Peptides against a protein of PDB entry 4ASU. Designs and how they scored, part 200

Target 1, 270 residues: chain A of PDB entry 4ASU
Amino acid sequence: ATLKDITRRLKSIKNIQKITKSMKMVAAAKYARAERELKPARVYGVGSLALYEKADIKTPEDKKKHLIIGVSSDRGLCGAIHSSVAKQMKSEAANLAAAGKEVKIIGVGDKIRSILHRTHSDQFLVTFKEVGRRPPTFGDASVIALELLNSGYEFDEGSIIFNRFRSVISYKTEEKPIFSLDTISSAESMSIYDDIDADVLRNYQEYSLANIIYYSLKESTTSEQSARMTAMDNASKNASEMIDKLTLTFNRTRQAVITKELIEIISGAA
Target 2, 83 residues: chain B of PDB entry 4ASU
Amino acid sequence: FTFASPTQVFFNSANVRQVDVPTQTGAFGILAAHVPTLQVLRPGLVVVHAEDGTTSKYFVSSGSVTVNADSSVQLLAEEAVTL

## One batch from the design tools (peptide; made by RFdiffusion4, then SolubleMPNN)

Design b2_p21_3_s3 (from b2_p21_3, 9 letters changed)
Fold by OpenDDE base, seed 1:
Structure b2_p21_3_s3 (fold): chain B 270 residues (1-270), chain C 83 residues (1-83), chain A 21 residues (1-21)
Amino acid sequence: as target 1 above (270 residues)
Amino acid sequence: as target 2 above (83 residues)
Amino acid sequence: SLEEKKEKFRELLASLPVPVP
């Protein structure tokens, strides 16, 4: 490579490094906010799930309709955030199909659809787009919940799959259950609860679904921002290493050129 | 006793004497060893009675309240403010 | 001349790209 070629490459990589560094800073700011907002959201969401954990709601085996909700976003450059959710969705769908269940899919965020469209297009009910530009609100979750409940698909049980935030360097793809009103109302374990009006139970379930979706969105957002920050940091480090290598190559090449020219001058060949 | 909104936590697994909640079927007090129940909140006043005799008042919007067999209570409001 | 060679050498050095730090 000529000195000019090396210089051009150096300039290009330095520009990339500048971009990735800037993106890292933006992701860091968004992460800090997301983490703060996740604290109350987690208490709220876990509180909503407490009933299902304590009541041990079971779906009868003869019920065949299962809903999978995958939660991610529309935004890229965040490592394995989207692929991890999609992978678990695929696995769950395959397992359920093998068990003779009917599976339908809802994608929260366009990236899920992008990954699963070729293989699971027929199973998709709806994809929610415009996820990830702004922090998710409870209103957003309520809209998703309402759309699901009004979709006309009468599922018996379902799974919401999302990335749970562990730390700035770690997330885990997890699954939480969702149940239909009919499944909850017919569950034997619910008999210990005092007479619950059907309307009350319906409304309760609507809130529960919205709560769980909200929780999943907050976990997903925090995980995504942390992963993006890490990805941009790694990219910046890789760029730095490449700059160092190219700089060494440049210096060596320059020395060789100078030496060659000097020899030519001394020998009288120039 | 857990009391939270999506954006704020007021109580997290706390021990309280009594919680008065506004529900669609009417206001009721949750005491120790209350029977398990599920209710939906209506806009109104929540009063938390601490074991030391202090009381805290909150205004809540819609939401849910769960009383479990283990005497745990989850009060989840869409919006809540301290009074 | 030796001096001319030295000058050519200096010119050559000056024409090379500055090492990127």
Scores: peptide ipSAE 0.019, ipTM 0.792, DockQ to the pose 0.004
Fold by OpenDDE base, seed 4:
Structure b2_p21_3_s3 (fold): chain B 270 residues (1-270), chain C 83 residues (1-83), chain A 21 residues (1-21)
Amino acid sequence: as target 1 above (270 residues)
Amino acid sequence: as target 2 above (83 residues)
Amino acid sequence: SLEEKKEKFRELLASLPVPVP
């Protein structure tokens, strides 16, 4: 490689490093905010799920319609955040199909659609875009919940799949159940909750759905920002190593060029 | 007893004496060993009576309240403020 | 001349790309 080529590569990698460092800082700031906002969101969301855990709601096997909601975002450069969710969605969809269930998919974030569209296009009900630019709000979750409920797909049971935040260096893809109003109302385990008005139960379920979506969005966002921060840090380190290697190569090449020219001058060949 | 909004936690698995909640069907008090129930919140006042005799008041918007068989309670408001 | 060669060498060195830190 010529000195010019090496210089060009060095410049390119240095620019990449600047970009990745900048992105790391942005991700770090977003992560810090997301982590703070996750604390109450987790209490809120886990509280909403408490009923389902305690009531042990079971969907009859003869009920065939299953909804999978994958929660991610539109933004890349965050490691395995999207692929982890998609992988679990695929696995669950396959298992449910093998069990004779009808599976429909909702993607929260365009990346889910991007990954699954080719293989699961016929199963997609809707994809929510413009996720990840701003921190998710309860309003956003409510909109998603409302659109889901108004989609016309009468699922019996569903699964919401998202990355749960563990630490700055760890997340886990998890699944939480969602149930239709009909499934909850018909569940034997709900018999202890007597004298619940149908309208009350409907409204309750609407909140429950919005709550779990909100919770999943907050977990996902925190996980994503953390993963992006890590990814950008790794990219910056890799760039640094490459810069060091290229710098050494540049110096060696420069010395060789100088030596060659010196010899030509001394020998009179130039 | 857990009481939270999407953005704020007021009580997290706390022991309280009584919680008064505004529901669409009317306000009711949640005491120890209350029967399991699901309710939807209406805008109004939540009053939490602590075991030490202190009383805290909150204004809530919409949301839900769950009383489980194990006496756990989840009060989840869309919006809530301390009064 | 040797001096001319030295000057050409210096010019050449000056014209070579310097590693940008």
Scores: peptide ipSAE 0.018, ipTM 0.808, DockQ to the pose 0.004
Fold by OpenDDE base, seed 5:
Structure b2_p21_3_s3 (fold): chain B 270 residues (1-270), chain C 83 residues (1-83), chain A 21 residues (1-21)
Amino acid sequence: as target 1 above (270 residues)
Amino acid sequence: as target 2 above (83 residues)
Amino acid sequence: SLEEKKEKFRELLASLPVPVP
């Protein structure tokens, strides 16, 4: 490579480093906010799941329709955030299929579709886009819940798969159950609850679904921002190392060029 | 007793004497060892009676309330404010 | 020899500080 080529590469990498540093700062700010907002969201979401845990709702074996909701976002450059969710979705789908279940998939965030489209396109019901540009709100979750309920797919049970935030350096892909209204209504374990009006139960389930989606979005967002911050930091460090290497190469190349020119002068070849 | 909105936690696994909630079917008082039930909230006043005799009031929008067999209660409001 | 002169010159050049861009 010529000195000019090396200089051009150096300039390019320096620009990339500036971008990654900026992105790191943005991710850090978003992470800080997300973490704060996750605290109440977790209490809220876990509270919503308490019924299902305590009632131990079971789906009859003859019921075969299963819904998988994968939660991620539209934005890349966040390490294994999307691939982790997709991997678990694939695993769950395969396990359910092996058990003779019908599996349909909903993707929250465009990245899920991008990963699974080729292999699972026929199983997708809907993909929600425009996820991750702004912090998720309960309104967003409600929209997703409503669309799911209005999709016409009569699932018996489902799984919502998302990255649970553990720490700034750690997340874990988790799965939480989703149950249809019919499954809840017919569950024997629900008999201990006083006679519940059908309309009340329907509304309750709508809130429950919105609640768990909201919770999953908050966990996912916090995990994503932390992962992006780390990814951008790593990218910045890698760029720095490359700059150092190229700088050394530049210096060596320059020395070689000068040496060659001087030798030519001394030898009378020039 | 857990009482939260998506953005704020008011009570987290707290022991309370009584919680009055506004439901679509009317006012509902949750006492200790109340029978398990599910209800949907209507906009209205939530009153929490603490064991020490203090009373806290909240305005809530829509949401849900769950009373479990183990006497745990989850009051989850879409929006809630302290009065 | 010319080759010896070239080698000595290379060694001298290698010892010189090169500007960092």
Scores: peptide ipSAE 0.028, ipTM 0.815, DockQ to the pose 0.004
Fold by OpenDDE base, seed 2:
Structure b2_p21_3_s3 (fold): chain B 270 residues (1-270), chain C 83 residues (1-83), chain A 21 residues (1-21)
Amino acid sequence: as target 1 above (270 residues)
Amino acid sequence: as target 2 above (83 residues)
Amino acid sequence: SLEEKKEKFRELLASLPVPVP
């Protein structure tokens, strides 16, 4: 490589490093906010799941319609955030299909669709876009929940798959159950809940769905921002190392060029 | 007893004497060992009676309340403010 | 010219990065 080539490459990498550093800072700011907002959201979301955990709702075997909701975002450069969710969605879909169930998919965030469209296009009901630019709100979750409920797909049971935040360096893809109104109302374990009006139960389930979606969005967002911050930090470090290597190469090449010129001068060949 | 909104936690697995909740079917008090039930909140006042005798009041917009067989209670309000 | 070569040589020598210790 010529000195000119090395210089050009150095300039390019330095620019990349600047970009990645900037992105890191942005991700860090978003992460800090997301983490703060996740604290109450987690309590809220876990609370919303308490019924399903305690009641041990079982779906009858004859019920075959299953809904998978994958939660991520539209934005890339966050490591394995999207692929992890998609991987688990694929696995779950395959398992359910093998069990003779009908599977439909909802993607929250465009990245889910981008990954799964080729293999699962026929199973997609809807994809929600414009996820990840702003922190998710309960209103956003409610809109998603409402759209799902109005989709016309009468699922019996479902799974919501999202990345749960563990730490700044760790997340875990998890699955939580969702149930249809019919499944809940017909569940034997629900018999202990006295005098539940059908309208009340319907409204309750609407809240439950919105709550779970909200929770999943908050977990996902926090995980994503943290992962992006880490990814950008790693990219910046890698760029730094490459700059160092290229700088050394530049210096060596320069010395070689100078030496060659000196030899030519001394030998009279110049 | 857990009482939270999407943005704020008021009680997290706390022991309380009684919680008065406004539901669509009417206001009722949740006491210890209340029968399991599911209710939807209407806009109104939530009153939490602590074991130490203190009373806290909250205004809630909507949401749900769950009383489980194990006496655990989840009060989840869409919006809630301390009064 | 030889003098020009010498001058170029001096310039090149001056341009050599001094190894930073």
Scores: peptide ipSAE 0.023, ipTM 0.813, DockQ to the pose 0.004; fails the geometry check

Design b2_p21_3_s4 (from b2_p21_3, 12 letters changed)
Fold by OpenDDE base, seed 4:
Structure b2_p21_3_s4 (fold): chain B 270 residues (1-270), chain C 83 residues (1-83), chain A 21 residues (1-21)
Amino acid sequence: as target 1 above (270 residues)
Amino acid sequence: as target 2 above (83 residues)
Amino acid sequence: KKEKLMEEFRKLLASLPVPVP
């Protein structure tokens, strides 16, 4: 490699390192906000899921329509955030199909579609884009919930798959159940609840869906920003190591060039 | 008793004496051992009566309230403010 | 210019040994 080649490579890597450092700082700021906003969102979302845990709602085996909602974002450079969700979605879709269930998929974030479109294009109902540019709001979750409910797909049971935030260095891909109005209304375990008006139950389920989606978005966002911060930090460190190696190579090559030139001058071969 | 909005937590698994909630079917008080029920909130006043006799008031928008068989209660409002 | 830089960045990231978790 010529000195020119090494210099060009050094310049390129230094520029990349600047970008990764900048991205790390941006991710750190977004993470800090996301983590703060996750605290109430978790209480809110877990509270919404409490009914399903306590009522132990079961979907009859004869019900075949299953909806999988994968939650991630449009933005890359965040490690395994998207692939983890997609992997879980694929696994669940395969298991459900093997059990004779009809599976439809909703992607929250364009990355889910990007990963699964080739293999699962026929199963996709809708993909929600423009996720991850701004922190998710309850309004965003409500829009997603409304579009889902208005999609015309009458699922019996569903699964929402997202990355739950554990710590700055850890997330876990998790699945939470979603149920259709019909499934909840027909569930035997719901008999202990006082005579619930059908309109009340419908409205309740609309809120429940929006709540769960909101919760999943907040968990996903926090996990994503943390993972991006880590990924950018690792990239910056790797770039630093490469810069050091290339700098050594540059210095050695420069010395060799100088030595060669001196020898040519001394020998009169120039 | 859990009472939260998407952005704020007011009570998290707290023991309270009574919670008055505004629902679409009417306002009702949630006491200990209340029958399990699901309700939807209407805009209105939530009053939380603590065991120590203190009373807290909140204005809520829409949302849901769940009373479970184990006496746990989840009050989830889209928007809520302390009064 | 930003797109080219991002492409180069992606190529570079792809070439960097990803620590296998």
Scores: peptide ipSAE 0.026, ipTM 0.870, DockQ to the pose 0.012
Fold by OpenDDE base, seed 2:
Structure b2_p21_3_s4 (fold): chain B 270 residues (1-270), chain C 83 residues (1-83), chain A 21 residues (1-21)
Amino acid sequence: as target 1 above (270 residues)
Amino acid sequence: as target 2 above (83 residues)
Amino acid sequence: KKEKLMEEFRKLLASLPVPVP
């Protein structure tokens, strides 16, 4: 490579490094906020799931309609955040299909659709876009919940798949159950809950769905920002190493050029 | 007893004496060993009676309350403020 | 003689601080 080529490459990588460093800082700020907001959201969300865990709601085997909700975002450059969710969605869909279930998919965030479109296009009900630019609110979750409930798809049970935040360096893709109103109302384990008015139960389920979606969004956001921060840090480090290598190459090449010029001068071949 | 909103936690797995909640079907008090039930909150006052005799008041907008067979209670409000 | 001179020049050049771009 010529000195000019190396210089051009150095300039390019230095610019990339500046971008990755900037993105790291932005991700760090968003992460800090997300983590703070996740604390109450987790208590809230886990609280909402408590009923389903304690009641051990079972869906009858004859019920075949299953909904999978994948939660991620629209934004890339965050490691395996999207692919992990998509992978689990695919696995779950395959397992359910093998069990003779009908599977429909909802994607929260455009990246889910982007990954699954070719293989699962016929199973998609809806994809929610514009996820990840701002921190998710309960209002956002409510809108998603309402849209789902009004979609006309009468699922029996479902799964919401999202990345649960563990630490700055760790997340885990998890699945939580979603149940239809009919499934809950007919569940034998729910018999211990006395005097449940049908309207009350309907409203309760609407809140439950919104709560779970909100929780999943908060977990996902925190995981994503953390992963992005890490990814950008790694990219910046890699860029730094490459800059160092290219700088060495530049120096060596420059020395070689100078040496050649000196030889030409000394030899009179110039 | 867990009482939280999406943005704030008021009680997390706490032991309380009684919780008065405003529901769509009417206000009721949740005592120890209350029968399992599901209710939806209406806008109103939540009153938490602690075991030490202290009483805390909250205003809630909407949400849900669950009383489980194990006597655990989840009060989940969309919005809540300490009064 | 030319080879020795070239080696010395290479060493000298290697010792010169190259401005990092």
Scores: peptide ipSAE 0.015, ipTM 0.824, DockQ to the pose 0.004
Fold by OpenDDE base, seed 5:
Structure b2_p21_3_s4 (fold): chain B 270 residues (1-270), chain C 83 residues (1-83), chain A 21 residues (1-21)
Amino acid sequence: as target 1 above (270 residues)
Amino acid sequence: as target 2 above (83 residues)
Amino acid sequence: KKEKLMEEFRKLLASLPVPVP
């Protein structure tokens, strides 16, 4: 490689390092906010799931329609955040298909669709775009919930798949159940609950769905920002190492060029 | 007893004496060992009676309330403010 | 221009040895 080539490469990597450092700082700021907002969201979301855990709602085996909601975002450069969700979605879809279930998919964030479009395009009901630019709100979750309920797909049960935040260096892809109004209404375990008006139950289910979606978005966002911060830090370190290596190569090459020029001068072969 | 909005937690697995909630069918009081039920909140006043005799008042917009067989209660409001 | 830079950045990141944890 010529000195010119090495210099060009050095300049490129230095520029990339500046970008990765900047992105790390942005991700750190977003992470700090997301973590603060996750605290109440987790209590809220876990509280909403308590019914399903305590009532032990079971879907009859003869019911075949299953909905998978994958929660991620539109933005890349966050390590395995998107691929982890997609991997679990694929696994769940395959398991359900093997069990004779019909599977439909909703993607929250364009990255889910980008990963699954080739293999699962026919299973997608809708993909929500423009996710991840701003922190998710309960209003956003309500819109997603409404769209799901109005999709015309009468699922029996479903799964929402998202990355749960553990720590700044750790997340876990998790699955939580969602149930249709019909499944909840017909569940034997619900018999212990007092006479519930059908309209009340419908409204309750709408809130429940919005609640879990909101919770999943908050977990996903926090996990994503943390992962991005880590990814950008790693990229910055890798860039630094490459800069050091290229600088050494540059210096060696420069010395060789100088030596060659000196030999040419001394030999009179210029 | 858990009482939260998407942005704020008021009670997290706390022991309370009574919670008065506004529902679409009317206001009712949740006591210990209340029968399991699901309700939807209407805009109105929530009153939490603590075991020590203190009372706290909140205004809620909408949401849900769940009373489970194990006496756990989840009050989840879309918006809630302390009064 | 930003998209092109991001694409180049992605290519570069892909070419960088990921530190094996």
Scores: peptide ipSAE 0.025, ipTM 0.869, DockQ to the pose 0.012
Fold by OpenDDE base, seed 3:
Structure b2_p21_3_s4 (fold): chain B 270 residues (1-270), chain C 83 residues (1-83), chain A 21 residues (1-21)
Amino acid sequence: as target 1 above (270 residues)
Amino acid sequence: as target 2 above (83 residues)
Amino acid sequence: KKEKLMEEFRKLLASLPVPVP
């Protein structure tokens, strides 16, 4: 490599390092906010899931329609955030298909579609875009819930797949159940809940769905920002190491060039 | 007893004596060993009676309330403010 | 211009060895 080539590469890597450092800072700020907002959201969301855990709602085996909701975002450069969700979605879809169930997929965030479109295009109902630019609000979750409920797809049961935040360095892809109104209303375990008006149950389920979606979005966002911060930090460190290596190479090459020039002068070949 | 909005937690797995909630079918009090039920909130006043005798008042918008067989209660409001 | 830069950036990041924790 010529001195010019090395210099060009050094300049490029230094510029990249500046970008990665900047992105790290942005991700850090977003992470701090996301973590703060996740605290109440987790209590809220887990509270909404309590019914399903306690009622042990089971879907009859004759019910074959299953909905998979994958939650991520539109934004890249966050490590395995999107691929982890997609991987679990694929696994779940394959397992359900093997069990003779019909599987439909909803993607929250464009990255899910980008990963799964080629292999699962026929199973996609809808993809929600413009996720991840702003912190998710309950309003956003409500819109998603409403669109799902109005989609016309009559699923029996479903699953929502998202990255649960553990720590700044760790997340876990998890699955939570989603049940249709019909499945809940017909569940034997719901018999203990007396005098539930059908309209009340419908409204309750609408809130429940919105609550779970909101929770998943908050978990996903926090995980994503943390992962992005880590990815950008790693990239910055790698860039630093590469700069050091290239600088050494530059110095060695410069010395070699000087030596060659001196030899040419001394030998009269110049 | 858990009482939260998407943005704020008021009670998290707390023991309370009674919770008065406004529902679409009417206001009712949730006492210990209340029968399991699901209700939807209407805008109105929530009153939490703590075991120590402290009473807290909240205004809530829409939402849900769940009373489970194990006497656990989840009050989830879309919006809630302390009064 | 920004999109091209981001694409180049993504390619570069992909080429960087990610330290396996």
Scores: peptide ipSAE 0.027, ipTM 0.870, DockQ to the pose 0.013; fails the geometry check

